# Designs tried in a protein design run: peptides against a protein of PDB entry 3OGK. Part 15

Target 1, 307 residues: chain A of PDB entry 3OGK
Amino acid sequence: ATPDRLSRRFPNLRSLKLKGKPRAAMFNLIPENWGGYVTPWVTEISNNLRQLKSVHFRRMIVSDLDLDRLAKARADDLETLKLDKCSGFTTDGLLSIVTHCRKIKTLLMEESSFSEKDGKWLHELAQHNTSLEVLNFYMTEFAKISPKDLETIARNCRSLVSVKVGDFEILELVGFFKAAANLEEFCGGSLNEDIGMPEKYMNLVFPRKLCRLGLSYMGPNEMPILFPFAAQIRKLDLLYALLETEDHCTLIQKCPNLEVLETRNVIGDRGLEVLAQYCKQLKRLRIERGADEQGMEDEEGLVSQRG

## One batch from the design tools (peptide; made by RFdiffusion4, then SolubleMPNN)

Design b1_p9_4_s3 (from b1_p9_4, 5 letters changed)
Fold by OpenDDE base, seed 3:
Structure b1_p9_4_s3 (fold): chain B 307 residues (1-307), chain A 9 residues (1-9)
Amino acid sequence: as target 1 above (307 residues)
Amino acid sequence: MKKREERLA
């Protein structure tokens, strides 16, 4: 589809999702400059799609100029922006979005590649937004943003229900969790094992409504922090957990209401058997191959065709 | 783009 054809057919379009590079691009089968630029679409949005509230770009090239144009064209009418696995922009582009789109409800840049200039975009969002429901920069590397701004967002955005972040030390997010009273989903952070302080995270208090969770680098020593509310967990992202097969079995047994599980092959056939036994409400299972599979001495850490 | 797999490496 071309931008001009879309606007002519659907002048009252409220939601647009564009997919750029196919999955084959992940295998370097497609040149980097393949026509996944959002520029012509942003031009069309600005001129002809005046009712557009939701924009989702997946695997597209997005420049700061594109973001600035989009921001100014849609302003407070923009409710959702998803930069899903996009590239080509800097934090200046993000700053433009949050500066001009003060009523944005969903901001996603999961797995996007960008140049980080500063943390001003998150600070600006924290200072002026009260509408945010979903914030997702999972699988990104921001080094210049502040967890205090995240806390401010939680305090000011009472409808905030889903937050996915990069590698913040989880203890720096204590204030955030306390403020995020309606939070249902959290992914990311960083659990850092301290041999000298085995109970470092035992006093971590999660939001009362939390039911979708993925803590990065959670090992068996940290896993018990979930047990007090494991019965209310509906979704687990264990892709970046440091759990072995037996650890998976232990956790799964504590989560009888689990609906979605994302994990690695380390769950093994045994973990899948336990999952089938204890998680009768399971709707979706995603198993990925981890890079660590080559080093796992655990013979049970393989999912066979039987599992 | 660091794929999900690169975080565990």
Scores: peptide ipSAE 0.048, ipTM 0.819, DockQ to the pose 0.307
Fold by OpenDDE base, seed 2:
Structure b1_p9_4_s3 (fold): chain B 307 residues (1-307), chain A 9 residues (1-9)
Amino acid sequence: as target 1 above (307 residues)
Amino acid sequence: MKKREERLA
């Protein structure tokens, strides 16, 4: 489909999702000649799709100029922007979006590759947005953003229900969790083992409505922080957890209302048996092959055709 | 952006 054909057929389009070409194995290496530029689509949106409030770009090349044009064209009418596994932009492009689209409800850049210039985009979002419901920069590496801005967002955006972040130290997010009273979903952060202080995370207080969770680098020593509310957990993302088969069994037994589980093959056939026994409401199971497959001699850490 | 495998290593 061409952009011009889209606007002629659907002048009142409210939601657009575009998928670019498949990426090579390394997300950072998209040659310019691969195509998948959003530029012609952004031009069409700006000129002819005046009702568009939701934009989802997946695996596309997005420049700062594209983001700036989109931001200015849609302004406060833009409710959703998803840059899903995109590349080609910098944080200047993000700054333009949050500066001009002050009523944005969903902002996603999950698994996108970008050049980070500064943390101004998150600060601007924190200073001016009160509408945000979903913020997702999961699987990204922002080094220049402040957890204080995330806390400010939580305080100001009373409808904030889902936040997925990169590798923030989880203790830096204490203020965020306290402010995010309506938060239902959290993924990311970083749990860092401290041999000298095993209780480092035991006093973490999570939002009362939290039921979808994926803490990065959570090991068996940190896992008990979930036990007080494990019965209310409906979704677990364990893809980046540091749990072995037995740890999976322990956690799963405490989550009788689990509906969605995402994990690696380390769960093993044993973990799947425990899952079947204790999680009768399970609707979706995703098992990925992890790097841990190559090193674990333990037969229990493999999912076979029996599980 | 680090691949999943690089984050778990």
Scores: peptide ipSAE 0.049, ipTM 0.817, DockQ to the pose 0.434; fails the geometry check
Fold by OpenDDE base, seed 5:
Structure b1_p9_4_s3 (fold): chain B 307 residues (1-307), chain A 9 residues (1-9)
Amino acid sequence: as target 1 above (307 residues)
Amino acid sequence: MKKREERLA
């Protein structure tokens, strides 16, 4: 469909999801510069889709100019912006969004590639937004944003229920977790093993309602931090955990209410057996092949037809 | 997928 045809057919459209690059781009089967530009869609949104409150771009090329135009056109009417696996923008574009869309509830940049100029966008969001419910920059590479701004967001946004971040040191997020009283989902961060200080994470206090979790680089030494609330965990993202088969078994046994598990093939047939035994409420299982596991012919680390 | 591989490498 063309943008103009969409607006003519659905002038009262409230939610739009666009998909650009096919999944084949993930396998380097498509030139890097090949992609759907959002520009013609943003133009159409600005001119003709005046009731649009939710925009989801997936695998599209998005410029700062596109974001600026969208921000100014929708302003406080924009409730949801998802830049899902997008590219082509900088943090200036994000700054424009949060500056003009002060009532945004969902802001997602998960797996997007961008040029980071500064951390002003998160600071601006922290200073002015009180509506945020979902913040997701999981699998991104922000280095100039402040964990203090994230804490401020948690303090000011009482409806904040889901936060997914990049590689913040988890200890820098102590203030955030304390402030985020209603947080149900957290993904990302960075757990760093310290042989000289094995207990450095044991005093972490997570939000009381936390039930969907994915801590990056969590190894077996850090895993015990989950045990006090493992029974309330409903979703685990272990894709970036550093857990072996036996570690998976240990954790799964402690999560009887698990509904969603995402992990790598390292779970093995044994882990799947344990999962079937202890997690009777499981609704979704995702197993990915890890690049790190392709060379390990360890029978326990492979999912067979039996598993 | 690419970003995942980069994080685990």
Scores: peptide ipSAE 0.047, ipTM 0.810, DockQ to the pose 0.317
Fold by OpenDDE base, seed 4:
Structure b1_p9_4_s3 (fold): chain B 307 residues (1-307), chain A 9 residues (1-9)
Amino acid sequence: as target 1 above (307 residues)
Amino acid sequence: MKKREERLA
């Protein structure tokens, strides 16, 4: 469909999801400039889609100018913006979005590639937004944003229920977790082993309603942090955890209410057997091949057709 | 974008 045809047919459109590049683009098989520009769509949104409150771009090229135009055109009417695996923008574009769309409820940049100029966009969001429900910049590389701004967002946005972040040191998020009283989902962070302080994470206090979780780089030494609330966990993302097969078995046994598991093939057939035994409410299972497993021919860490 | 694979390496 073309943008102009869409607006003529559906002038009262409230939600738009666009998919640009095929999955093959992730393997550098498609030139970066091959189609998928949001510009024509943003122009159409700005001119003709005045009731649009939700925009989802997936695998598209998005410029700062596109974001600025979208921000100014929709302003406080924009409730959802998802830049899902997009590229071409900088943090200036994000700043424009949060400056003009002060009532945004969902902001996602998961797996997007961008140029980071500063952390002003998160600071602006922290200073002016009270509506945010979902913030997701999982699998991104922000180095100039402040954990303090994330904490401020948690204090000001009482409906904040899902936050996914990059590689923040998890101890820097203590204030955030304390403030995020209604948080149900958290993914990301960074757990860093310290030989001199093995218990540095044992005093982490998570939000009471937390039930969907994915901690990056969580190893067997950090895993016990989950045990006090493991029975309430409904979703686990273990794709970036540093758990072996036996560690998976240990954790799964403590999560009888698990509904969604995402992990690597390191879970093995043994882990799948334990999962079937203890997690009777399981609805979705995702198993990915890990790069780390290319070298270990050890049979125990592979999922066979028997799992 | 560090590929998912690069974060585990």
Scores: peptide ipSAE 0.047, ipTM 0.815, DockQ to the pose 0.394; fails the geometry check

Design b1_p9_4_s4 (from b1_p9_4, 5 letters changed)
Fold by OpenDDE base, seed 4:
Structure b1_p9_4_s4 (fold): chain B 307 residues (1-307), chain A 9 residues (1-9)
Amino acid sequence: as target 1 above (307 residues)
Amino acid sequence: MEKRRARLA
């Protein structure tokens, strides 16, 4: 489909999802100039799709100019922007979006690659937005954004229910968690082992409604912080956790209401048996092959046809 | 695009 054909056929379109490059692009098997530019679509949105409130670009090339044009064209009518595994933009483009789209409810840039100039975009979002429900920059490399701005967002956006972040030190997010009273989902952060202070995370308090969780680099020493609310956990993302098979078994048996589990092969057949025994409400299971597991021929850490 | 696998390396 071409942009012009879409707008002529559906002038009152409210939601648009575009997929650019195939999955093979993630493995550098597709040339950068293959296509998947959002530019012609942004032009069409700006000119002819005046009812559009939701935009999802997946594996597309997005420039700052594209984002600026989109921002100015849709302004406060834009409720959702998802830059899913996109590339080509900088934080200046994000700044334009949050500056002009002050009523945005969902902002996603998960697994996108970009040039980071500063943290102004998150600061601007914190200063002016009260509508945000979903913020997701999971698996991104922001180094210049402030956890204080995230806290401000949580305080000002009372409908904030899902936040996924990069590698913030989890202790820097204490204020955020305290402010995010309605938060149901959190992914990301960074748990860092400290030999001199093994109990540094024991006083971490999570939002009361938290039920979907994925803490990066969570090891067996940090895992007990979940135990007080493990029974209310419905989704676990353990892809970036540092848990062995037995750790999986320990955690899973404490999560009887688990509906979604994402983990690595390290769960093993034993972990899957425990999962089947204790998690009767499980709806979705995703098991990925970890890079670290390629060399461990340990039979216990592999999922066989029996699992 | 960050390879999901790169975070564990």
Scores: peptide ipSAE 0.036, ipTM 0.764, DockQ to the pose 0.291
Fold by OpenDDE base, seed 3:
Structure b1_p9_4_s4 (fold): chain B 307 residues (1-307), chain A 9 residues (1-9)
Amino acid sequence: as target 1 above (307 residues)
Amino acid sequence: MEKRRARLA
């Protein structure tokens, strides 16, 4: 499909999702100059797709100029922007988006690569947005943004239901969790074990409606913080948890309403048996190969064809 | 783009 053909066929298009580079790009099988630039699409959006409120770019090259043009063209009509596994932009482009699109409801940049100049984009979002429902910069590396801005967003955006972040220390998000009264989904953060303070996270209070969760670096010592609301959990992302097979079994047994599980091979056949026994509402299971598979001494931490 | 966070060290 070409941009011009799309606009001619669908002048009243409200939602656009574009997929650029194929999955093979993840394995360095696609040349860098393969294309997948959003520029011609942004031009077409600006000129001819005046009802467009949702844009999803996946595995595309996006420049700051593209983001600036999109922001100015759609302004407060833009409700959703997803930069899913995109590259080529800086935080200046993000700043333009949040400056001009003050009614944005969904902002995603999950697994995108970018140049970080400053944290102004998140600050601007915090200062002016009250519409945000979904914020997702999961698996990104922002070092210059403030957890206080995230807290401000939670206070100002009463419809905020899903937040996925990078490696914020989870204790820095206490204020955020207190403010995010309607939050249903949280992924990311960083749990950091402190041998001198084993109870470091035991007093962590999560939003009452939280039911979709993925805490990065959660180990067996931190896992009990979930037990008070484990029966409420419907989705678990354990891809970046530090749980062994037995830890998986322990947690799964406490989550009878689990519908979605994402984890690594460490769950093993044993974990899958426990999952089948206790999680009768399970709808989706994703098992990835972990980079740590080569070091796993636990023979049970392998999913076989039997499981 | 490798899933960057799979770097459990």
Scores: peptide ipSAE 0.035, ipTM 0.760, DockQ to the pose 0.286; fails the geometry check
Fold by OpenDDE base, seed 2:
Structure b1_p9_4_s4 (fold): chain B 307 residues (1-307), chain A 9 residues (1-9)
Amino acid sequence: as target 1 above (307 residues)
Amino acid sequence: MEKRRARLA
C-alpha cells in the first residue's frame, strides 16, 4: 500500500501500524539501505490523516526529522507512539515527541537502536506529562537518563500502569515504585549481586497492584523478594533472569495464578511438569534458547518433546 | 536489541 492510497481510502483513520524490514533484519541479513523509511508515511500523516492518534512503526527507519514532523503535525492529539525495533533516530527526536505531544499515553521504543545524546527527553516528559499510561524502553541502553525523572513521571501520571525499562539499578527505582501506586506491570531494571551483602534487595517494596513483571538478572538470592505477592502474579518474564531449573520450580510453585510465562530452555522438562501441576490458569508459554544453555550437558536444563 | 544480543552472546 502507498501512503496516498491509504489516506484517500481511510481519511478518518485513528490508528496506523506499519511494518518495514522483514524479521531477517534482526540477524543482520538485510542491508541497511533496503528501505522501510517512515518519511513518506509521516508526510501523509501530516497532510491528510488529521484524526490519527496512534502510530506504530515496526522495524522501520525513523529519523529525527520524521519524529519532529510527526510531533508537530499531531501534537496533543497523538496518544500512542510505538517505535518497535526501529532505528535511525536520536534522543533529539524523542525530545521533539514529548515536547509537542504532551498528552501522550503510550510511548514505546522497545528493542530500538538509537544514538543517545542526552537524557532531556525523559526530563521533559517528567516535567509536562500527566497522561502517561505505558512507558516502554525495554531492551534498550539509555545511560544518560535519570531514575529521578522516572519517579517524577510516576508521581504525576496517576494512570501509569505499565513501565518497562533498561538496566537501571533496581535500588535507584525505590522512589519510583513508591510513587507508582497503580503500576500493574514492570519489566527491566538490573539486580546486581553483592557477595558481601546478600540481603541487598530484601527491603524492596513493589507497587501493591503489581502482577506482571520481569526483573533483569534476578538470581535465586533475589527471587524471594517476589514471594510476598507471588500469588497475585499473572505474568512472568524470566528471559533475563539468572534462574536455574530448580529455581524455576521454586518460583512457579509460588505463582498458582500465573497466566503468561516467558523463559529460557533452562526451565527444562522438570520445570514444565511443575508448571503443569501448579499453574492451572496458564494461557501462554514462550520458551527461548539462552546462550548460557548451549554448553551445559545437563539434561535437566533442556526442554524436550516430553516436556 | 543490545540486551537481547548480550543474552544471545
Scores: peptide ipSAE 0.036, ipTM 0.763, DockQ to the pose 0.436
Fold by OpenDDE base, seed 1:
Structure b1_p9_4_s4 (fold): chain B 307 residues (1-307), chain A 9 residues (1-9)
Amino acid sequence: as target 1 above (307 residues)
Amino acid sequence: MEKRRARLA
């Protein structure tokens, strides 16, 4: 498909999703110069797709110039931008997006690689946006953004329902959780074990509507923080949790309304049996091979044909 | 996937 053919066929297109590099790129099987640049598409969007409000780039190369052009062309008409596993841009490009697209509702850059210059993009978003519903920079490495800006976003964006972040210390997000009254989904953060303060997370207060959750580095000592609202949990992302098979069993038994589970092979056949027994509303199960499998000779942490 | 592995290692 070529950009010009798309606009001629669908001049009133409102939503566009483009996929660049194949999945093989995730395994370093595709040369870096293979292509997948968004530039020709952004040009076509700018010139001919005047009703476009949603853009999703997946595994594409995106420059700051591309983002700037897109931002200026669509401005407040742009409601959704997803940079899904993209590369080639800096935080200057993100700043352009949030500066010009002040009514953006969904901003995603999950698993994207970029050069971080500063945290201005998140600050600008916090200062001017009141429309945001979904913010997702899960599995990214922002080090220069402020949790205070995230709190401001939560306070100002009353429709904010889903937030996925990088490695913020969870205790720095207390203000954010308090402000995010309508939040239904949270993923990311960082739970850091402190031998001197084993209970440092026990007083965390989560948003009352929270039902989709994935806390990074959550171990068995932190897991009890979920128990008060485990019955309302609909989705769990345990891919980055530090839970063993027994911990999975304990948590799963407390989540009878679980619909989606994402976890590692450590759940084992035993965990899957418990899941089948207690989670009758389960719709989707994703099991990935984790790095922890390289060291686990323990047969209990493996999924076999029985599970 | 590599970034995922690095976080769990």
Scores: peptide ipSAE 0.037, ipTM 0.755, DockQ to the pose 0.442

Design b1_p9_5_s1 (from b1_p9_5, 6 letters changed)
Fold by OpenDDE base, seed 1:
Structure b1_p9_5_s1 (fold): chain B 307 residues (1-307), chain A 9 residues (1-9)
Amino acid sequence: as target 1 above (307 residues)
Amino acid sequence: DELAERLAK
């Protein structure tokens, strides 16, 4: 489909999702000339899609100019922007979005590749937004943003329910967790083992409503921080946890209300058996091959046809 | 996945 055809057919479109790499069956639907660039779509949005509130670009090339045009065209009408596995922009583009779209509710850059110039975009968001519900820059590398801005966002955005971040030291997010009273989902951060201070994370206080969680680099020594609220956990992202098969079994047994599990094949057949035994509400299971698992010859760390 | 690569090291 072409942007022009879309706007003519659906002038009142409120939500748009574009995929740069369509499934094989849909290859004929993308003109060769627009090969994953959002520019022609942004032009059409700006000119003809005046009711558009939600934009989702997946695996698209997005420039700062595209983001600036989109931001100015939709302004406070833009409620959702998802840059899902996109590339081509810098933090200047993000700054434009948050500057002009002050009522944005969902901002996602998960797995996007970008050039980081500064942390101004997050600061601007913290200073002016009170509407944010979902903030997601999971699997990204922001080195210039401040955890204080994240805390400010949590304090000012009462409807903030889901936050996924990069490699923030978890202890720097204590203020954020305290402020994020309605937070239901958190993914990311960084747990850093300290041999000299093994209990440095034991006093970490999570939001009371937290039920979807994925802590990066969580090992068996840090895992007990989840035990006080494990019964309320409904989703676990263990893809980037440092848990072995036995650790999985231990944690899973404590999460009887688990609905979604994402993990690596290290869970093994034993972990899957435990999962089946204790997690009767499980709806989705995702098992990925971890890079560390390519060398694991241990039968316990492999999912076989039995699992 | 860059994070996965970090975990593998």
Scores: peptide ipSAE 0.008, ipTM 0.503, DockQ to the pose 0.355
Fold by OpenDDE base, seed 5:
Structure b1_p9_5_s1 (fold): chain B 307 residues (1-307), chain A 9 residues (1-9)
Amino acid sequence: as target 1 above (307 residues)
Amino acid sequence: DELAERLAK
């Protein structure tokens, strides 16, 4: 569909999702510059889609100018912006969004590639937004943003329920977790093992309503931090956990209310058996091929057709 | 990619 055809057919459109590059682009099978530019769509949104409150760009090229135009055109009417696996923008574009769209509820940049100039966008969001419900920059590399701003967001946004972040040291997020009283979902962070301090993370206090979780680099030494609330966990993202088959079995047994599990093939047939035995409410299972496939000679770390 | 690389180590 062309932008002009969309606006003519649906002038009162409230939600738009656009998909650009095919999945093959993730495997470097398509030139980086090949893809859908959002520019013509942003122009159409600005001119003709005046009721649009939700925008989802997936695998598209998005410039700072596009974001600036979108921000100014929709302003406080924009409730959702998802830059899902997008590229071409900098943090200046994000700054424009949060500056002009002060009532945004969902802001997502998951797996997007961008140029980071500064952390002003998160600071601006922290200073002026009280509406945020979902913040997601999972699998991104922000190095200039402050965990203090994330804490401020949690304090000011009482409806904040889902936060996914990059590689923040999880201990820097203690203040955030304390402030995020209504948080139900957290993904990301960085658990850094310290041989000299095996219980480095044992005093972490998570929000009471937390039930969807994915901690990056969580190993067997850190896994016990989940045990106090494992029974209330409904979704686990273990894709970036450092758990072996036995660790999976241990954790799964403690999560009887698990509905969604995402993990690597390290779970093995044994882990799947344990999952079937203890997780009767399971609705979705995702098993990804891990880097470990090349090195694990152990039969237990492979999911067979029998598991 | 970086996460995958860290997990590969």
Scores: peptide ipSAE 0.007, ipTM 0.479, DockQ to the pose 0.396
Fold by OpenDDE base, seed 2:
Structure b1_p9_5_s1 (fold): chain B 307 residues (1-307), chain A 9 residues (1-9)
Amino acid sequence: as target 1 above (307 residues)
Amino acid sequence: DELAERLAK
């Protein structure tokens, strides 16, 4: 379909999801600039889709100019923007979005590639937004944003329930967790082992409603920080945890109310047996083949046809 | 998957 045909057919459209590049792009099989520009769609949104409050771009090329036009056209009417595996923009584009869309509730840029100029976009969001419910820049790398701005967002946005971040040192997020009183989901961060301080994370206090969790680089030494509320956990993302098969078994046994598990092949048949035994409410299981597990001759850490 | 790639290194 073309943008003009869409607006003529559905002038009162409130939600739009566009998909650009084929899935082959995830394997670097196509050039970065191969089709999928949002520009003609943004033009049509600006002119003819005046009730649109939710936009989801997936695997598309998005420029700063596109984001600026979208931001100014929809302003406080824009409630959701998802830049899902997109490319072509910088943090200036993000700044335009948060500057003009002061009532945005969902902002996602998960797995997007971009040029980071500064951390102003997160600061602007922290200073002016009180509506945010979902913030997701999972599997991105921001080096210039401040954890203090994330804390400010948590303090000001009382409806904030889901936050997924990149590689923040978890200890820098202590203030964020304290402020995020209604947070139900957290993914990302960075747990960093310190031989001289083996218990440096033991005093972490998580939000009381937290039930969906995925801590990056969590190893067996850090895993016990979850035990006090393990029975409350409904979803675990262990894709980027540093847990072996036995560690999986230990954690799973403590999560009897687990509904969703995402993990790597390291869980093994043994872990799946434990999962079946202890997690009777399990609804969804995702097992990925981790790159670090390729060629490992660990029979225990492999999911066979039995599993 | 950038994070997965980092874990593989």
Scores: peptide ipSAE 0.009, ipTM 0.517, DockQ to the pose 0.407; fails the geometry check
Fold by OpenDDE base, seed 4:
Structure b1_p9_5_s1 (fold): chain B 307 residues (1-307), chain A 9 residues (1-9)
Amino acid sequence: as target 1 above (307 residues)
Amino acid sequence: DELAERLAK
């Protein structure tokens, strides 16, 4: 489809999702001359899609100029922006978005690659936004943003329900968790084992409504921090956890209301048996092959046809 | 197998 054809057919379009670099079946849907760039779409949005509130770009090339144009064109009417596995922009583009779209509710840049110039975009978001419901920069590499800005966002955005972040030290997010009273979902962070402080995470307090989570680098020593609210957990992302098969079994037994589990094949057939036994509400299971587990044959930490 | 069957429903 072409942008101009879309706007002519649907001038009152409120939500747009574009997928670039598609799987083979979808490749012909993107004109070759556009190469997965959002530019022609942003131009069309700016000129003709004046009711557009939600934009989702997946696997597309997005420049700072594109983001700036989009931001200025939609301003406070933009409620959702998802840069899903996109590339080509810097934090200046993000700054433009949060500066001009002050009523944005969902901001996602999960798995996007970008050049980080500074942390101003998150600071600006913290200073001016009170509408944010979903913030997601999961599996990104921000080094210049402040956890204090995240805390400010939590304090000011009372409808904030889902936050996914990169490698923040979890202890730096204590203030954030205290402020995020309505938070239901959290993914990311960084748990760092310290031999000199084995219990450094034991006093971590999570939001009372938290039921969907994925803590990066969570090992068996940190896992007990979930036990006080394990019964209310409905979704677990263990893809980046450092849990072995038996650790999975231990945790799963404590999560009888689990509906969604994402993990690696280290769960094994044993973990799947435990999952089937204790998690009767399970709706979705995703098992990925871990990079470190590639090439290991016939180990306990493998999923076979038995599971 | 048991889990797969449950999830397929």
Scores: peptide ipSAE 0.006, ipTM 0.468, DockQ to the pose 0.028

